# Peptides against a protein of PDB entry 3NZW, part 23

Target 1, 212 residues: chain A of PDB entry 3NZW
Amino acid sequence: TTTLAFRFQGGIIVAVDSRATAGNWVASQTVKKVIEINPFLLGTMAGGAADCQFWETWLGSQCRLHELREKERISVAAASKILSNLVYQYKGAGLSMGTMICGYTRKEGPTIYYVDSDGTRLKGDIFCVGSGQTFAYGVLDSNYKWDLSVEDALYLGKRSILAAAHRDAYSGGSVNLYHVTEDGWIYHGNHDVGELFWKVKEEEGSFNNVIG
Target 2, 222 residues: chain B of PDB entry 3NZW
Amino acid sequence: QFNPYGDNGGTILGIAGEDFAVLAGDTRNITDYSINSRYEPKVFDCGDNIVMSANGFAADGDALVKRFKNSVKWYHFDHNDKKLSINSAARNIQHLLYGKRFFPYYVHTIIAGLDEDGKGAVYSFDPVGSYEREQCRAGGAAASLIMPFLDNQVNFKNQYEPGTNGKVKKPLKYLSVEEVIKLVRDSFTSATERHIQVGDGLEILIVTKDGVRKEFYELKRD

## One batch from the design tools (peptide; aimed at target 2 P104)

Design b2_p14_2_s3 (made by RFdiffusion4, then SolubleMPNN; from b2_p14_2, 7 letters changed)
Fold by OpenDDE base, seed 2:
Structure b2_p14_2_s3 (fold): chain B 212 residues (1-212), chain C 222 residues (1-222), chain A 14 residues (1-14)
Amino acid sequence: as target 1 above (212 residues)
Amino acid sequence: as target 2 above (222 residues)
Amino acid sequence: MEALPYSLPDPSDA
């Protein structure tokens, strides 16, 4: 798995691969590793597929209950805290979760929290999460700037996941790409890694470790 | 050390068509190298045009299917005989599976039916309740033999249009029920040749707007 | 194939 999120002048980019594995078996190439909690809030998934899918779906329900009770959207801080508090109650039970809660509220602006099953909760501007995270960081950190255009930021997110999919055996399938703005998240499509690889190789003259 | 789980072998396969879905399974039940039964059905009509199979440890599979059937019954009681949608069924099964997260049902679960738009739907589950909607899925003993075949023949993976130098993929299209049945039969006959835990019989449940139809085919009994 | 849970591997799972 490789997931990433970063803040920039244009909001938040979220990019994820779509592979799931069971040991050496590729269980799926089409997993949705982003949950759309509400029009302004996303969650990412790494670790146990069921743990992430179940509890992030549960989180979505809690966020909706907050909206109904308080007559306002939940903050990214509060949403991430709900999840963090939940996983902390299961500490030592063997949950496996590495998540990013990404969203935009008027009070907070564009915000990213990392939350894992150890009870860690971190606010930050850049996170890569999963077995391919170091490969993604290698590309992302080398090219990241706050002043990126939306186009360049989207490409950087996509390109970082592609690099991880190329080097990490546990990452692949496709890239799902999101842009989060003040007006909410925008889905920027599903990009098959095979097609994307050859396109990027040709356009950049990169990936010269592979003979075309 | 006591192992609460067994493995009863077998294989299951789901394929969604445009306006139908198919869920198939062999009828062999085994323990170790012994055939317990040559005809033990493992694909079930659960009502509301939903078919289900939970393949792996048969005791867990049967328990899960019984719980789901009971859930369908209670859904009707609580909601004035409203039909359970396939997506709601999938969510319910997730909760059944994840409710035993720390002592899982040792099964691969597949359900098939029609979505609310009348399109074929297949949902697959891991033992602890992660799920996705897919066009096709194989589960059980010979899943590793069948799934790559389905990738190629249902999803047209690694197929390109002739004369395009591999630049144009074969376009995705729905398969007819006859084409799907052929693929299912070819999958199971091939799996039976290469896997000792698969054989004896093939039962296919076909879901359409008109209900559930069953077909049966003999497999090798060796 | 054994009935294994699906993983979205994370270094914390190693």
Scores: peptide ipSAE 0.370, ipTM 0.824, DockQ to the pose 0.043
OpenDDE base, seeds 1, 3, 4, 5: peptide ipSAE 0.358, 0.366, 0.363, 0.363; ipTM 0.814, 0.823, 0.818, 0.816

Design b2_p14_2_s4 (made by RFdiffusion4, then SolubleMPNN; from b2_p14_2, 7 letters changed)
Fold by OpenDDE base, seed 5:
Structure b2_p14_2_s4 (fold): chain B 212 residues (1-212), chain C 222 residues (1-222), chain A 14 residues (1-14)
Amino acid sequence: as target 1 above (212 residues)
Amino acid sequence: as target 2 above (222 residues)
Amino acid sequence: MEALPYSIPDPSDA
């Protein structure tokens, strides 16, 4: 798995691969590693597929209950705290979760929290999470700046996942790409890694370790 | 250390069509190298046009299917005989599986039916309840033999339009029920030749707007 | 094939 999220002048980019594995078996190439909690809030998944899918879906229900009770959208801070508190209660039980809660509220602006099954909760501007995270960081950190255009930021997110998909055997399938703004998240499509790789190689003159 | 799980072998396969879905399973039940039964059905009509199979440890599979059937019954009681949608069924099964997260049902679960738009739907589950809607899925002993074949023949993976130098993929299209049944039969006949835990009989449940029909085919009995 | 949970691996799972 490789997931990433970063803040920039234009909001948040979220990009994820779509591979699931069971040992050496590719269980799926089409896993949705982004959960759309509400129109302004996303969750990312790494670790155990069921753990992430179950509890982030549960989180969505808690966020909806908050809206009904408080007549206001839940903050990214509060949503991430609910999840963090939950997984902390299960500490030592064997949950495997590496998640990012990404969203926009009028109060907070664009916000990213990292939450894992160890009970870590971090607010930050840039996170890569999963077995391919180091490969994604290699590209992302080399090209990141706050003043990226939306187009360049989307490309950077996509390109970073592609790098991880190329080097990490546990990452691949496709890139799912999101842009989060004040108006909510926008889905920027599913990009097959096979097609994307050759396109990027041709356009950039990159990946010269692979002969075309 | 005591292992509470058995493995009863077998294989299951789901394929969604445009306005139908198929869920198939062999009828072999085995323990280690001993065939317990040559006809033990493992694909079930659960009502509301939902078919289900949970393949792996048969005791766990049967328990899960029984729990789901009971869930359907209670859903009708609580919601004035409202039909359970396939997506709601999938969510319910997730909760059944994840409710035993720390002592899982040792099964691969597949359900098939029609979605609310009348389109064929297949949902697959891991042992702890992660699920995905897919066009096709193989589960069980010979899943590793069948799934690559389905990737090629249902999802047209690695197929390109002739004369395009590999630049244009073969377009995705729905398969007819006859084409799907042929693929299912070819999958199981091939799997039977290469896997000792697969064989004896093939039961296919076909879900359409008109209900569930069953087809049976003999497999090799070696 | 054993009925293994699907992994979407984190470095802790590698």
Scores: peptide ipSAE 0.270, ipTM 0.805, DockQ to the pose 0.041
OpenDDE base, seeds 1, 2, 3, 4: peptide ipSAE 0.263, 0.250, 0.262, 0.262; ipTM 0.802, 0.809, 0.810, 0.805

Design b2_p14_3 (made by RFdiffusion4; failed a check: the pose's geometry)
Pose (drawn by RFdiffusion4):
Structure b2_p14_3 (pose): chain A 212 residues (1-212), chain B 222 residues (1-222), chain P 14 residues (1-14)
Amino acid sequence: as target 1 above (212 residues)
Amino acid sequence: as target 2 above (222 residues)
Amino acid sequence: SKLPWADSVKFRWF
């Protein structure tokens, strides 16, 4: 698994791979590691497939309950805390999840929270989570500027997940892109590495190792 | 010490057509190197046009299928006999499985039917509730032997238009019920050849708008 | 002697 989310001039970019594993067995290449909590909230998934899916779907129900009760959209900070505090209650029981809660509120602006099953909760501009996180950091960190165009930022996030899908035996499948503005999240497609790799290699001249 | 789990072998397979779906499984049940039964059904019609199989530790598989069938019964009781859609059944199974997160049903579960648009649907589950909708899925002992074949023959993976210099992918035309039954039977004869836990018989459940039909085929008994 | 479990029945990881 490789997931990333980063803040920049144009909001937030979220990118994830779609591989699921059972050890060295590729269980699936078409899993959705991003959950749309609501029109302005996204959650990313890494770790235990069932733990992430179950608790992040549950998080969505908790955020919806907050809107009915408070007649207001839940903040990114509060939403990430609900998950953080839940996971903390289970500390030591073996839950396994590296998560990112990304969203936008007038009150907070573009906001990203890293939340994991150790109970760690961190607000930040850039996060890469999962077995492939370091591979994504390598490409993302060396090309990141706050002033990236929406187009360039979307590409970097996509390129970074691609770098991880190439080097990490446990990452791959396809790339799912998202862009977050004050009008909510915008889905930017599912990009199969099976075609995305060769296309990026030709157009970019990178991946100069692999023989084509 | 006591081990609450065992392995009863078996292999299951699910393929979704445009307006149908199939869930197939061998009828052999095993413990270690012995055969407990050559015919012990492992794929079930649970009502509301849903078929399911929970393969792995059979006691767990039975308990789960029994609990789900009872769930459909109560769904009708509590919701004015409303039909349980396959998507709803999938989320329900997720909660049943995740409910035992800390003592799991040790099964790989697959269900099949039609979605609310009448299209074929297949869902497969992780032991603790992780699930996804798919075109096809192999589960159980021979899953590692069969899933690659299905990626090739069902979803046309790695196949290209001849003479297009590998540029044009083989189109994703869709399989008829006849073409699917062929792939299923071939899959199980192959699995029976290479995996010692697969054999004796093959039982297929076909689901259409008209309901659930069953077909049976003998397999090698060695 | 026991036989190994199939990978398909094991937990899935992201």

Design b2_p14_3_s1 (made by RFdiffusion4, then SolubleMPNN; from b2_p14_3, 8 letters changed; failed a check: the pose's geometry)
Amino acid sequence: QQLPRAPSVEEWWL

Design b2_p14_3_s2 (made by RFdiffusion4, then SolubleMPNN; from b2_p14_3, 9 letters changed; failed a check: the pose's geometry)
Amino acid sequence: QQLPRAPSVEEWYL

Design b2_p14_3_s3 (made by RFdiffusion4, then SolubleMPNN; from b2_p14_3, 9 letters changed; failed a check: the pose's geometry)
Amino acid sequence: QQLPRAPSVQEWYL

Design b2_p14_3_s4 (made by RFdiffusion4, then SolubleMPNN; from b2_p14_3, 8 letters changed; failed a check: the pose's geometry)
Amino acid sequence: QKLPRAPSVLPWYL

Design b2_p14_4 (made by RFdiffusion4)
Pose (drawn by RFdiffusion4):
Structure b2_p14_4 (pose): chain A 212 residues (1-212), chain B 222 residues (1-222), chain P 14 residues (1-14)
Amino acid sequence: as target 1 above (212 residues)
Amino acid sequence: as target 2 above (222 residues)
Amino acid sequence: EKTYAQLVMDELES
């Protein structure tokens, strides 16, 4: 698994791979590691497939309950805390999740929270989570500027997940892209590494190792 | 010490067609190197046009299928006999499985039917509720032998248009019920050849808008 | 080789 989300001039970029594993056994290449909590809230998934899916789906129901009660969209900070506090209650029971809660609210602007099963909760501009996180950091950190165009930022996030899908035996499948503005999240497609790799290699001239 | 889990072998397979779906499984049940039964059904019609199989530790698989069938019964009681759609059944199974997160049903579960548009549907589950909708899935002992074959023959993976210099992928034309039954039977004869826990018989459940049909085929008994 | 459920249980127990 490789997931990343970063803030920049144009809002937030979220990118994830789609590989699921059972050890060295590729269980699936087509899993959704991003959950659309609501039109302005996204959650990313890494770790235990069932823990992430179950608790992030549950988080969505908790966020919706807040909107009915408070007649107002839930903040990114509060939404990430609900998950953070829930996971903390289970500390020591073996839950396994590296998560990112990304969204936009007039009150907070573009906002990213890293939340994991250890109970750690961190607000930040850039996060890469999962077994492939360091591979994504390598490409993302060395090309990141606050002033990236929406187009360039979307590409960097995509390229970073691609770098991780190439080097990490436990990451791969396809890349799912998202862009977050004050009007909510915009889905930017599912890019199969099976074609995305060769295309990027030709057009970019990178991945110079692998023989084509 | 006491081990609450055992392994009863068996292999299951699910393929979704445009307007049908199939869920197949061998009828052999095993413990270690012995055969408990050559015919012990492992794929079930649970009503509302849903078939399911929970493969792995059989006691857990039975408890789960029994609990789900009772769930459909109560769904009707509580919702004015409304039909439980396959998507709804999948989310329901997720909660049943995750409910035992800390003492899991040790099973790999697949269900099949039609979605609300009448299209074929297959869902497969992790032991603790992780699930996804798919075109096909192999589960159980020979899953590692069969899933690669299905990626090739069902989803045409790694296959290209001849003479296109590997540039044009083989189109994703869709399989008929006849072509699917062939892939299923071939899959199980192959699995019976290479995996000692697979054999004796093959039972397929076909699901269409008209309901659930069953077909049975013998397999090698060695 | 271990099965899918066996590998998942190893991960859960670890």

Design b2_p14_4_s1 (made by RFdiffusion4, then SolubleMPNN; from b2_p14_4, 6 letters changed)
Fold by OpenDDE base, seed 4:
Structure b2_p14_4_s1 (fold): chain B 212 residues (1-212), chain C 222 residues (1-222), chain A 14 residues (1-14)
Amino acid sequence: as target 1 above (212 residues)
Amino acid sequence: as target 2 above (222 residues)
Amino acid sequence: MKTYTELLMEELLS
C-alpha cells in the first residue's frame, strides 16, 4: 500500500493506491483505501485490510453519533483521538493499521492526523503511509510547495502514488485522488496505473528505466 | 502439535451480471489426498435471494453459513419481515468474521445476489472480514488458476480494440447468463485438470429477480 | 494492504 496526504494553500490532497496482497498473490487491484466518513472527513487505510476497514467504519459510526448528540460535526482532532484511543486499547493484540484522518472544520481548518496501531497520533502537513511510502516521499518532497495550485497539487499527489506503484510490488492497481476544501472533499477519479504510467512517461519524459 | 484448522479443498466462483448473479462451487471435499465426498454442496441459498459459500476449512464454513442464516431470520423478526439487502448482508458477514479476528474462520467467503437496483452483486471476504463488491471472484484451492482467467474474460483485462495499436481498451460490458455459465464451466473443467482438490461435480446457483435456480454439471472424478 | 493476517495465521498454525 501507498497512501499520502498533504496540506497546501488550497486545502488537502489525499491520494492512495488500490492493491491488496496476500504474500505474492495480488488479492485485489480495486480496493477502496479511503473511507468517506462524512462530507468533510476522510480516513485512509494501510496495513491489514480487515483491521482498517472494520475500525474506520466503526469510527464513522462514532463520528455520526457525535453529530447526533452534539448537533455539530466532529472535529478532526476528536475523530482521530477516538481511533487512537481504540487502537491503543488493543496495543499488543496484533492490529495492523496505518491511518490518516483528514478533514476540514471551521474551528481547525484543513487538518491531517496520522494514527497507527502502535498508538502513535501525530498532527502534520505531509504524510506518506505504507510499504511504498519512501518512494512516494521521494517524489512528493522533491516537488512540494505550500503555494502549489490545486491542479499541480492534485498532479503531485497522483504522481507520487504512481512512483510508489512503479517501485513497490505491494502497491498498484489505480490511484484514487481526493481534494479536501472548506466545502468538503471532492473525488477526483480513479486512475489506472497502467494507463497513467505511459501517459506520464510520454508527457514528462520520465521513467526512462523502462523502454516503451 | 495440534492444528485447529483443516483444509477440505474445493473452489468457488462468483460472477455478477447486469440483472443476475452466479455463485458456483465444486462438490469435492477432501482431506490431504483422500476424497471424503464427491458430492458435498458448499454453495447455499440463505434466503432473501442471497446465496453464500465459505470455502476452506469445511467445519468453519458450515458454522459461518449457519450463523448467517440465523442472522437473516433474526433480521426478519426485528424488522417486520423486511428483506435483507445484499449490502447489509455483506456488512453483517463482516461482523461475523471479524468477531473471530483472533481465531478466524479459515475460509474464503463469497456471497451473490441482487442489489437494491436489481443489479447483480458479488461480495468477497477475507478470513477476518475485509470485503469488496466485485464483478467476479474466485476462491479456494484453484483460485490462482481461475482468477487470472476471469480478469481476462469478465473484466477484459489486457484486451484492446482491434486496430488501435493497444491504445483503446476493450469496453466493459455485462455478460449474458449463458456466457457466464460457459465461463464458469470452462473455469472448473480447466481447474479440475490441474488441481487435485477440484473435481467430481459443479453446482451453480443463479440469482435473478425470480429467485434462485440451481444447475449441476459433472466434473472429472479422478 | 494485506487481506490475510499472515502473522496471525502463522501464530495459530505453529
Scores: peptide ipSAE 0.119, ipTM 0.806, DockQ to the pose 0.211
OpenDDE base, seeds 1, 2, 3, 5: peptide ipSAE 0.111, 0.079, 0.105, 0.117; ipTM 0.794, 0.807, 0.811, 0.803

Design b2_p14_4_s2 (made by RFdiffusion4, then SolubleMPNN; from b2_p14_4, 7 letters changed)
Fold by OpenDDE base, seed 5:
Structure b2_p14_4_s2 (fold): chain B 212 residues (1-212), chain C 222 residues (1-222), chain A 14 residues (1-14)
Amino acid sequence: as target 1 above (212 residues)
Amino acid sequence: as target 2 above (222 residues)
Amino acid sequence: EKTYVERLMEYLNS
């Protein structure tokens, strides 16, 4: 798995691959590793697929309950804290989760929290999570700046996942891309790595370790 | 060492069509190299036009299916005999599986039916309840032999339009029930040839708007 | 010989 999220002047970019593996077996190439919790809040999945899918869906329910009770959307901080508290209760039980909670509230603006099954909860501007995270960081860090245009930011997110898909055997399939703004998240499509790779290679003149 | 799990082999396969879905499984039950039964069905009609199979350790599979059937029963009690939708069934099964997250059912679960729009649906689950809706899925002993075939023949992976220099993929299209049945039969006959834990019989459950029907075919009995 | 845990882990999606 490779997931990433970063803040920039235009909001948040979230990009993830779609490969699931069981050992050396490619279980799926079409996994949805972003959970759309509400129109303004996303969760990403890395680690155990079931752990992430189950608990982030549960988180969605908790967020909805908050809205019903408080008559206000839950903050990203609170949503991430709920998840963090939950996984902390299971500390030592063997959960495997590396998640990012990304969203927008009027109070917080665009916000990203990293939450993992070790009990870590971090607010930040840039996170890459998964077995391919270092590959993604290599591209993302090299090109990131706060003042990226939306177009450039979207491309950078997509391109970073592509790099990870190329080098990490456990990442691949496609890139699912999101842009989060004050108006909520916008899905920017599913980009098959098989097609995207060759397109990028041609346009950039990159990936020269691979011949056409 | 504590070893609560067995492996009873077998293979299951689900394919969704436009207005139908199929879930098929061989009827061989085996332990190690010994055939326990040549006809032990592992694909079940669970009511509400939902068919289910949980392949791997048969004891766990049977337990899970029974629990789900019971869940369907109680759903009717609690909701004035409302039909359980396939997506709701999938969610329910996730909870059944994840409820044993720390002592999992040792099974690969597949369900098939029709979604609320009347389109074929197949859902597959890992042992602890991660699930995904797919057009096709193979599970069990020979899944590794069959799944690549399904990738190619159902989802048309690695197929391109002639004369396009590999730039135009073969377009996705739904398969007819007859085409799907052919694929299922070919899958299992092929798997039987290469895997000792697959064989004896093939039972196919076909779900349409008219209900569930069953077909049976002989496989090699060696 | 694989333990049951090892066998199980091979089937979990990640």
Scores: peptide ipSAE 0.346, ipTM 0.829, DockQ to the pose 0.183
OpenDDE base, seeds 1, 2, 3, 4: peptide ipSAE 0.152, 0.163, 0.172, 0.165; ipTM 0.819, 0.835, 0.834, 0.818; seeds 1, 2, 3 fail the geometry check

Design b2_p14_4_s3 (made by RFdiffusion4, then SolubleMPNN; from b2_p14_4, 6 letters changed)
Fold by OpenDDE base, seed 5:
Structure b2_p14_4_s3 (fold): chain B 212 residues (1-212), chain C 222 residues (1-222), chain A 14 residues (1-14)
Amino acid sequence: as target 1 above (212 residues)
Amino acid sequence: as target 2 above (222 residues)
Amino acid sequence: EKTYVQRLMEFLKS
């Protein structure tokens, strides 16, 4: 898995691959590793697919309950804290989760929290999570700046996942891309790595370790 | 060493069509190299036009299916005999599986039916309840032999339009029930040839708006 | 010989 999220002047970019594996077996190429919790809040999945899917869906329910009770959307901080508290209760039980909770509230603005099954909860501007995270960081860190245009930011997110898909055997399939703004998240499509790779290679003149 | 799991082999396969879905399984039950039964069905009609199979350790599979059937029963009690939708069934099964997260059912679960729009639906689960709706899925002993075939023949992976220099993929299209049945039969006959835990019989459950029907075909009995 | 845990892990998606 490779997931990433970063803040920039235009909001948040979230990009993830779609490969699931069981050992050396490619279990799926079409996994949805972003959970759309509400129109303003996203969760990403890395680690155990079931753990992430189950608990982030549960988180969605908790967020909805918050809205019903408080008559206000839950903050990203609170949503991430709920998840963090939950996984902390299971510390030592063997959960495997590396998640990012990304969203927008009027109070917080665009916000990203990293939450993992070790009990770590971090607020930050840039996170890459998964077995391919270092590959993604290599591209993302090299090109990131706060003042990226939306177009450039979207491309950078997509391109970073592509790099990870190329080098990490456990990442691949497609890139799912999101842009989060004050108006909520916008899905920017599913980009098959098989097609995207060659397109990027041609347009950039990159990936020269691979011949056409 | 503590070893609570067995492996009863077998293989299952689900394919969704436009207005139908199929879930098929061989009827061989095996332990190690010994055939326990040549006809032990592992694909079940669970009511509400939902068919289910949980392949791997048969004891766990049977337990899970029984629990789900019971869940359907109680759903009717609690909701004035409302039909359980396939997506709701999938969610329910996730909870059944994840409820044993720390002592999992040793099974690969597949369900098939029609979604609320009347389109074929197949959901597959890992042992602890991660699930995904897919057009096709193979599970069990020979899944690794069959799944690549399904990738190619159901989802048309690695197929391109002639004369396009590999730039135009073969377009996705739904398969007819007859085409799907052919694929299922070819899958299992091929798997039987290469895997000792697959064979004897093939039972196919076909779900349409008219209900569930069953077909049976002999497989190699060696 | 694989332990039951090892066998199980081979089936868990990640």
Scores: peptide ipSAE 0.392, ipTM 0.824, DockQ to the pose 0.186
OpenDDE base, seeds 1, 2, 3, 4: peptide ipSAE 0.375, 0.389, 0.380, 0.382; ipTM 0.817, 0.832, 0.829, 0.825; seed 4 fails the geometry check

Design b2_p14_4_s4 (made by RFdiffusion4, then SolubleMPNN; from b2_p14_4, 9 letters changed)
Fold by OpenDDE base, seed 4:
Structure b2_p14_4_s4 (fold): chain B 212 residues (1-212), chain C 222 residues (1-222), chain A 14 residues (1-14)
Amino acid sequence: as target 1 above (212 residues)
Amino acid sequence: as target 2 above (222 residues)
Amino acid sequence: ELTYTERLMQALLG
């Protein structure tokens, strides 16, 4: 898995691959590793498929309950804290989760929290999570700046996942791309790695380690 | 060392069509290298036009299916005989599976039916409850043999339009029920040839708006 | 060698 999220002047970019593996077996090439919690809040998934899918869906329910009780959308801080508290209760039980909670509220602005099953909860501007995270960081860190245009930021997110898909055997399938703004998240499509790779190679003159 | 799990072999396969869905399974049940039964159905009509199979350790599979059937029953009691939708069924099964997260059901689960728009639907589950809606999925012993075939023949992976120099992919389209049945039969006959845990019989459940139909075909008994 | 079901028990998101 390779997931990433970063803040920039235009909001948040979220990009993830779609491969699920069981050992050397490719279980799926079409897994949705982004949970759309509400129109303003996203969760990403890395680690155990069931753990992430189950508990982030549960998180969605908790966020909805918050909205009903408090008559306002839950903050990104609070949403991530709910998940963090949950995994803490299961600490040592064997949950495997690496997640980013990304969203926008008026009081917080665009916000990203990293939450994992070790009990870590971090607020930050840039995170890459998964077996391919270091490959993604290599591309992302070398090209990131706060003042990226939306177009450039979207491309950078997509391109970083592509790099990871290329080098990490456990990542691949497609890139799912999101842009989170003050008006909510916008889905920017599913980009098959098989097609995207050759397109990028041709346009950039990159990936020269691969011939024809 | 004690192993709480057995492996009863077998293979299951789901394919969704435009207005139908198919869930098929062989009828062989084995332990180690011994055939326990040559006809032990593992694909079940669970009501509300939902068919289900949980393949792997048969004891766990049977338990899970029974629990789901009971869930359907209680859903009717609690909601004035409302039909359980396939997506709701999938969510329910996730909870059944994840409820045993730390002592999982040793099964690969597939359900098939029609979604609320009347389109064919197949959902597959890992042992602990992650699930995905797909056009097709193979599970069980010979899944690794069949799934690549389905990728090619259902999803048309790696197929291109002739004369385009590989630049235009074969367009996706729904298969007819007849075509799907052919693929299912070819899948299982092929799997039977190469896997000792697959064989004896093939039972196919076809879900349409008119209900569930069953078909049976002989497989090799070797 | 792990069976398909055994592999599923180890299913991961990348």
Scores: peptide ipSAE 0.072, ipTM 0.802, DockQ to the pose 0.421
OpenDDE base, seeds 1, 2, 3, 5: peptide ipSAE 0.063, 0.083, 0.178, 0.075; ipTM 0.791, 0.809, 0.803, 0.799; seeds 1, 2, 3, 5 fail the geometry check

